Peptides against a protein of PDB entry 6TME. Designs and how they scored, part 153

Target 1, 324 residues: chain A of PDB entry 6TME
Amino acid sequence: NRLKRAYIALQAWKKAFYSDPFNTAANWVGPDVCSYKGVFCAPALDDPSVLVVAGIDLNHADIAGYLPPELGLLTDVALFHVNSNRFCGVIPKSLSKLTLMYEFDVSNNRFVGPFPTVALSWPSLKFLDIRYNDFEGKLPPEIFDKDLDAIFLNNNRFESTIPETIGKSTASVVTFAHNKFSGCIPKTIGQMKNLNEIVFIGNNLSGCLPNEIGSLNNVTVFDASSNGFVGSLPSTLSGLANVEQMDFSYNKFTGFVTDNICKLPKLSNFTFSYNFFNGEAQSCVPGSSQEKQFDDTSNCLQNRPNQKSAKECLPVVSRPVDCS
Target 2, 324 residues: chain A of PDB entry 6TME as posed
Amino acid sequence: NRLKRAYIALQAWKKAFYSDPFNTAANWVGPDVCSYKGVFCAPALDDPSVLVVAGIDLNHADIFGYLPPELGLLTDVALFHVNSNRFCGVIPKSLSKLTLMYEFDVSNNRFVGPFPTVALSWPSLKFLDIRYNDFEGKLPPEIFDKDLDAIFLNNNRFESTIPETIGKSTASVVTFAHNKFSGCIPKTIGQMKNLNEIVFIGNNLSGCLPNEIGSLNNVTVFDASSNGFVGSLPSTLSGLANVEQMDFSYNKFTGFVTDNICKLPKLSNFTFSYNFFNGEAQSCVPGSSQEKQFDDTSNCLQNRPNQKSAKECLPVVSRPVDCS

## One batch from the design tools (peptide; made by RFdiffusion4, then SolubleMPNN)

Design b2_p18_2_s3 (from b2_p18_2, 10 letters changed)
Fold by OpenDDE base, seed 3:
Structure b2_p18_2_s3 (fold): chain B 324 residues (1-324), chain A 18 residues (1-18)
Amino acid sequence: as target 1 above (324 residues)
Amino acid sequence: SSVEERLQKILEELRASM
């Protein structure tokens, strides 16, 4: 009976395809859904004698269509991968019935509307990838209350502030890049105990960087480039003992780039170009190290090449933002 | 397949949490 429900769901989905260039669903005929291309069956967790649809993988199928509400009948699905398609519309609320959802990847599609709050209803969710879509509006604070390993939100239309609940996240990788997020990075960011990589690239974030960033001991990648951040870099950044890639380029930072930052023990690449820094330690100078790569281009540094003009620098440098 | 292997691991994790 569970496979019968799956059949209904999958046939409804096939009908929701506008285009299937690779004929992925060509064999989606008849009741034997476990033979369908991209459909994976396994013994049910509650009854090993019962075969159920446990996974869907239609990655890179270039399918145009939408997700019909009948997909809610796929109650045994733990893996749902449909990235790199042309699916449009919204994520159906009926997917709340998929209580075993563990990995949800709808990245690189044409989904629209607000954040798919149905993802918040999945108690076992560990992987959420909704990047490269057209999701919009506010990010629900509750997303960071979930025990996710990775959160990919980049390349969408999300706006408003980053929720303060970010500090509750147990994710190792979080991407906010290429959205419309605004406001400051929450001070609670320092509480992200498992964070390895965080990317803020290409948003409308502003204000001073919180000192609490320095508490991110496990961070290997920190990218805050292409925003509107102001003030000096926090001195507490010297605490980033494991950072390898750090990018603050294309902001409005001022002040002095300190030796303590540039001498971070694991630092491989540090880009702070296209800001208004008026000084840097010798250890920050590009070419000063064979093991570290620096970029100080287009700042307000003296005796360095490719810097901003005095005319561009003076109005900003003379009025530094005090982050204290 | 790689997907099947991943799915098997997921199901094992889910089973362990029951």
Scores: peptide ipSAE 0.706, ipTM 0.970, DockQ to the pose 0.900
Fold by OpenDDE base, seed 2:
Structure b2_p18_2_s3 (fold): chain B 324 residues (1-324), chain A 18 residues (1-18)
Amino acid sequence: as target 1 above (324 residues)
Amino acid sequence: SSVEERLQKILEELRASM
């Protein structure tokens, strides 16, 4: 009996709670699991006459505990939302049995260990949110082979390079922000056909920006701030026809910020502060437009306020990085 | 509830993919 298995799983989970400050699981008593707070039942897909646990939503419950292996008995769950809790430990491998998993949100918890590779085993997964945890190590390349709508990885401890497979992603939103990623952005990035928003903020990324970024025609948000990028901005950035928010601040970029970038048709905010740019087009000057906001602070620009000193600029500007 | 509505949509999508 599927509900009996669900009962076993949910009771095991209740036992794995260290703290339930809102008494969310107070009514988790007895075999009627469909009445449990945060448990949602529906007719089974394979047999509509059978009622099964199809969803779990414990968002914002501030529960401390861990995910026990018995959760693998919840084989009919398609929606698993447990964000904004204090769950710790690792994601159980037994969750591989949840073959209907469609949305998995474990964000804002205390999970540790490597990337939860069990997420890769779910054939129907469309939404993956693991942000604001302590996941570490390498990002598996296979994550981008999944037909995901969104991939939220920000605010973790992921290391190493961004996989070349990123170009295979069909996600509209991808966040890498506030990790420990290093190396270059893969040239394959330009192949992301559905990308609307991508965020690289606060990593250890370096090298030149790939020209292929200019192929991201549907991107509305591109943030590469707070990294170690070098060289000039690619001229191909003029191809970002739909970009609204663009941030390259807090890098080591050099060269000239061109009209072709600052005059992008949908550009609303463009921040390129805290770099080593030695020139900008008039269209890039803050206050030059009522429709666009620019920030050119702390560069090597002439006749602009709040710029770096010659002493700071000369060593960098005189030795430009060749990105060719 | 909003969760129930979302779940219903998910299940419909899953059913359609079978």
Scores: peptide ipSAE 0.709, ipTM 0.970, DockQ to the pose 0.901
Fold by OpenDDE base, seed 1:
Structure b2_p18_2_s3 (fold): chain B 324 residues (1-324), chain A 18 residues (1-18)
Amino acid sequence: as target 1 above (324 residues)
Amino acid sequence: SSVEERLQKILEELRASM
């Protein structure tokens, strides 16, 4: 039966633990898997008279170990939360059998290898959190073809470009932060119809910001800090009617920071420090507003404190990148 | 528990999509 398969899987997993400092699996004894700590049972969707393992939550258990292939026997699991552990190795491909997977959170672990493509096989997946691991290589374009609500990729070892398919994403939250992504932000970004928060912090992204960013009418957080972006800020950013937090700091931007950007109606914090901007509207000056916070530190602005020297500014400002 | 509540919501959503 289904609970017997779950028992086999969970016992195999217990054997795969190298360390269980909180004795989380201490009660993982006997066939009554529904009594196991961190194991949650529910009536099966296909037969309400059958009890199945529907969820695993081992968050913050500090368990060291790996995910054995036998976890593929947990075919009824829709919620798999094992964040803040010390699991290592790769995500087993046998998890493709978990066709009800809805939320997959393996964040804050020691997983390695390429993007776990098994996540692409889950037809009902809505939440994918693989942040704070050691996943590497290219991001598969197909991830954005999925009807996900949230995609957390930050703090890994991903490289290469952001896929053009990003515009197909239905996610409200996407994080790319603290990886090794390179190239330009795809122009298709403006097609992300449900986007509320997107974070590009601390990558190797470059080029001009696409004008299509201005089409992200529902975005509340846009952070592109600590990259290699060049050129002027797109004038179309005036279309970000709901942006609250915006950060372009630590890039190579040039030009003038316009009034239309700094007067965005929901803007609460706008950081454009550590660039090569050579002018700003009065509305962009730190302290000019009580409801908005600005940081213009370390640019090429005249008559402002804490700016770059003329020696640092001149070679960059005199050769502005034309993004048109 | 909060996990159980979340799981219940997920299962309801999955059921609704069937």
Scores: peptide ipSAE 0.733, ipTM 0.972, DockQ to the pose 0.904
Fold by OpenDDE base, seed 5:
Structure b2_p18_2_s3 (fold): chain B 324 residues (1-324), chain A 18 residues (1-18)
Amino acid sequence: as target 1 above (324 residues)
Amino acid sequence: SSVEERLQKILEELRASM
């Protein structure tokens, strides 16, 4: 009996709660699991006459606890949302049995350990949100082989490089922000044909921006701020026909910010402050447009306010990194 | 509920892929 298995799983989970301040699981009593708060039943896909647990939503319950291995008994779950709780520990490997998993949101918790590779076992996964946790280690390259619509990895402790397989991703939104990623952005990034938003903010990324970024014709948000990028902005950025928000602030960029970038047709906000740019086109000057906002603060620009001193600029500007 | 509606859509997509 599938509901009996669900009962075992849910009771094991209730026992794994350390704190339930809103008494969310107070009604988790008895065999009628479909009446449990946050538990959603539906007819099974393989047999419409059988009722199964198809979804869990415990968002914003502030529950402290862990995910017990018995959750693997919830084999019919397609939606698992436990956002904004205080769950700790690791994601159980037993969740590999949840072959219908479509949306997995464990964001804003206290999960630890390596990337939950069990997520890679779900053939139908479309939405993965593991942001605002304490996941660590390497990002498995295979994550980008998945046909995901969205990948939220931000605010964790991920390290290592961004896999070159990123170009295989079909995701429209990918966030790497506030991790410990290092190395260069892979050149394969330009192959992300469905990409709308990508955020690299607050990592340890370095090197030159790949020219292939300019191939991201559908991108509306590109944020590479607060990293260690060097060199000039790629001239191919003129190809970002749909970019609205672009942020390169708090890096070590040099060179000239060109007219072709600042006149991008959909550009509404372009922040390139806190770098070592030594020139900008007139179209890049803050206040030059009513439709576009620019920030050129703390660069090496002549005749502009709030720039770095010559002492700060000269050592960097005189040694431009060749990205060719 | 909004969750139920979303779940229904998911299940429809899953069914279509079978």
Scores: peptide ipSAE 0.715, ipTM 0.970, DockQ to the pose 0.900

Design b2_p18_2_s4 (from b2_p18_2, 10 letters changed)
Fold by OpenDDE base, seed 3:
Structure b2_p18_2_s4 (fold): chain B 324 residues (1-324), chain A 18 residues (1-18)
Amino acid sequence: as target 1 above (324 residues)
Amino acid sequence: SAAEERLQKILEELRASQ
């Protein structure tokens, strides 16, 4: 009996709660699991006459605890939303049995360990949100082989390089922000045909920006701020026909910020502050447009306010990195 | 609930993909 298995799983989970401030699991008593708060039943896909646990939503419950291996008994779950809790430990490998998993949101918890590779085993996964946790180590390249609509990885402890397989991603939104990623952005990034938003904020990324970024014609948000990028901005950025928000601040960029970038047709905000740019086009000057906002603070620009000193600029500007 | 509505859509998609 599937509901019996669900009962075993849910009771094991309740036992794994250390704190339930809102008494969310107070009614998790007895075999009628479909009446449990945050548990949603539906007819089974393989047999509509059978009722199964198909979804769990415990968002914002502030529950402290861990995910026990018995959760693997919830084989019919397609929706698993447990964000904004205080769950700790690792994601159980037993969840590989949840072959219908479609949306997995464990964001804003206290999960630790490596990337939950069990997520890679779910053939129907479309939404993965593991942000605001303590996941660490390398990002598996296989994550981008998945047909995901969104990939939220931000605010974790991931390190190493961004996999070259990123170009295979069909995701519209990808966040890498506030991790420990290093190395260059892969050139394959330009192959992300469905990309609308990508965020690299606050990593240890370096090198030159790949020219292939300019191929991202559907991107509306591109944020690469707070990294170690060097060289000039690629001229191919003129191809970002739909970019609205662009941020390159807090890097080590040099060179000239061109008209072709600042005159992008959909550009509303362009921040390139806290770099080592030594020139900008008139169209890039803050206040030059009512429709566009620019920030050129703390660069090496002449005749602009709030710039770096010559002493700070000279060592970097005199040795520009050639990205060609 | 919003979760139930979302789940229904997901299940419909899963059925269609089978």
Scores: peptide ipSAE 0.696, ipTM 0.968, DockQ to the pose 0.929
Fold by OpenDDE base, seed 1:
Structure b2_p18_2_s4 (fold): chain B 324 residues (1-324), chain A 18 residues (1-18)
Amino acid sequence: as target 1 above (324 residues)
Amino acid sequence: SAAEERLQKILEELRASQ
């Protein structure tokens, strides 16, 4: 009996709660699991006459506890949303039995350990949100081989390089922000055909930006701020026909910010502050447009306010990195 | 609820992919 298995799983989970401030699981009593708060039943895909637990939504419940291995008994769950809780420990390997998993949101919790590789075992997964946790180690390259729509990895403890397989991703949104990723952005990034938003904020990324970024025709948000990028901005950025928000601030970029970038047709906000740019086109000057907002603060620009001193600029500007 | 509506859409997609 599938509902009996669900009952066992849910009771094991309730037992694994250390704190339930809103008494979310107060009605988790008895065999009628479909009446449980945050538990959603639906007809099984393989047999419409059978009712199964198809979704869990415990978002914003502030529950402290862990995920017990018995959750693997919830084999019919396609939606698992438990964000904004205080769950700790690791994601159980037993969740590999949840072969219908479509949306997995464990964001804003206290999970630890390596990347939850169990997510790679879900053939139908489209939405993966593990942001705001304490996951660590390397990002498995295989994550980008999956047909995901969204991948949220930000605010964790991930290290190492961004996998070259990123170009295989079909995701429209990918966040790497506030981790410890290092190395260069892979040149394969330009192959992300469905990409709308990508965020690299606050990592240890370095090197030159790949020219292939300019191939991201559908990108509306591109944020690479707070890293260690060097060299000039690629001229191919003129190809970002749909970019609205672009941020390269807090890096070590040099060279000239061109008209071709600042005149991008959909550009709303372009921040390139806190770098070592030594020139900008008139179209890049803050206040030059009513439709666009620019920030050129703390560069090496002449005749602009709030720039770095010559002492700070000269050592860097005089030794530009050649990205060719 | 929003979760129920989303779940229904998911189940429709899963059914269509079979």
Scores: peptide ipSAE 0.729, ipTM 0.972, DockQ to the pose 0.931
Fold by OpenDDE base, seed 5:
Structure b2_p18_2_s4 (fold): chain B 324 residues (1-324), chain A 18 residues (1-18)
Amino acid sequence: as target 1 above (324 residues)
Amino acid sequence: SAAEERLQKILEELRASQ
């Protein structure tokens, strides 16, 4: 009977396809849903004698269509991967019935509307990928209360500030890139105990970088480029013992780039170009190390190539923002 | 398939968490 519900759901979905260029759903005929391309069955967790639809994988199918509410009948689905399609509309609230949802990947589609709050209803969710869509509005703070391993939000239209609850996140990877987030990075960021990679590229973030960033001992990638950050780099960045890729380019930073940052033991690439830094340690100079790559282009550095003019630098450098 | 293998791991984790 659970497979009958799945049949209803999948047939409704097939009807919601506007285009199926690879004929992915061509074999979606008849009651044997477990034979459907991209549909995966397994014994039910609550009753191993019952076969249920446990996974959907339609990645890279270039299907145009929408997600009908009947998908809520797929109550046993734990894996839902439909990236790189042309699905439009909103994520149905009926998906709240999919209480086993573990990985939800709808990236690279044409979904619109606010953050899909239905994702918050899934108690077992570990992987959330909604990147490369047209989601808009505020990011609900509750997203970081969930025990997620990865959160991909990049390339959407999210606005407002980054929630203070970010510090509660157990995710190893979080992307905010290419949205419209504003305000400061919350000081609670330092409490992200499992963070390996965080990307803020191309937002409208501002203010000083919080000192608490230096508490991110496990971070390997930290990219805050293309924002409106001001002030000096926190001295506590010397605590980033495992950082390999660090990018602060295209901001409004001032002050001196110190040895303690440029000599970080695992640092491979450090880009701080297109700011208003007025000094750098010798260890930060591009070419100073064979193992490390630096970019100091378009700052206010003396005796370095490709720097800003005095006319551009003086108004900013003479009025440094005090982040203390 | 890769999806099937991943699904099996997921189901194992879900079962273990019950």
Scores: peptide ipSAE 0.717, ipTM 0.971, DockQ to the pose 0.924
Fold by OpenDDE base, seed 2:
Structure b2_p18_2_s4 (fold): chain B 324 residues (1-324), chain A 18 residues (1-18)
Amino acid sequence: as target 1 above (324 residues)
Amino acid sequence: SAAEERLQKILEELRASQ
């Protein structure tokens, strides 16, 4: 029966624990798996008279171990939350049998290997959090074909370019921060519907920002800091009617920061420090507004404090990148 | 628990989508 399969899976998992500092699995004894700490049972969707394991929550248990293939026997699990542990190895392919998976959170662990493509096999997946691990390689373009509400990829070892399929994503929050992504931001980014927050912090992204960013009317947080972006800020950024937090710091941007950007109606914080901007509108000057915070530190601005030297500025400012 | 409450919501959504 289904609970017997769950028992086999959970006992295999307990055996895969190297350390359980809080004795979380101490009561994982006997066939009554529904009494196990962190295991949640519910009536099966296909037969309400049958009780099944529907959720696992082992968040913040500091457990060291790995995920054994027997976890594939937990076929009724819709919620799998195991963040803030010390699980290592790869995500088992056998988890493809968990066809009801809705929320998958394995963040803050020690998982390695390529992107867990098994996540792409789950038809009902809405929440994917794999941040703060050691996942590496290319991001599969198919991830953005999924109807996900949130995609957390930050603090991993992902490489290569951001897939062009990003424009197909319906996620409200997407994080790429602190990876090794390279290349340009795809122009298809402007096609993202329902996007509220997107973070590119601390990658190897380069090139000009696509004009299509200005089509992200619902975005409240846009952070592209700590990359290798060049050229001027797109004039189309004036279309970001709902942006509250915007950060372009620590790049190689040049040109003039316009009034249309700094006067965005919902803008509360705009950081464009540590670039090579050679001018800014008066509305962009720190202290010019009581409601908005600006940081223009370490640019090539005239008559502003804490700017780069002429020696640092001249080689870059004299050779502006044409983004046309 | 918070997880149990979240699970119930998820299961309701899954039932509605069938």
Scores: peptide ipSAE 0.700, ipTM 0.970, DockQ to the pose 0.924

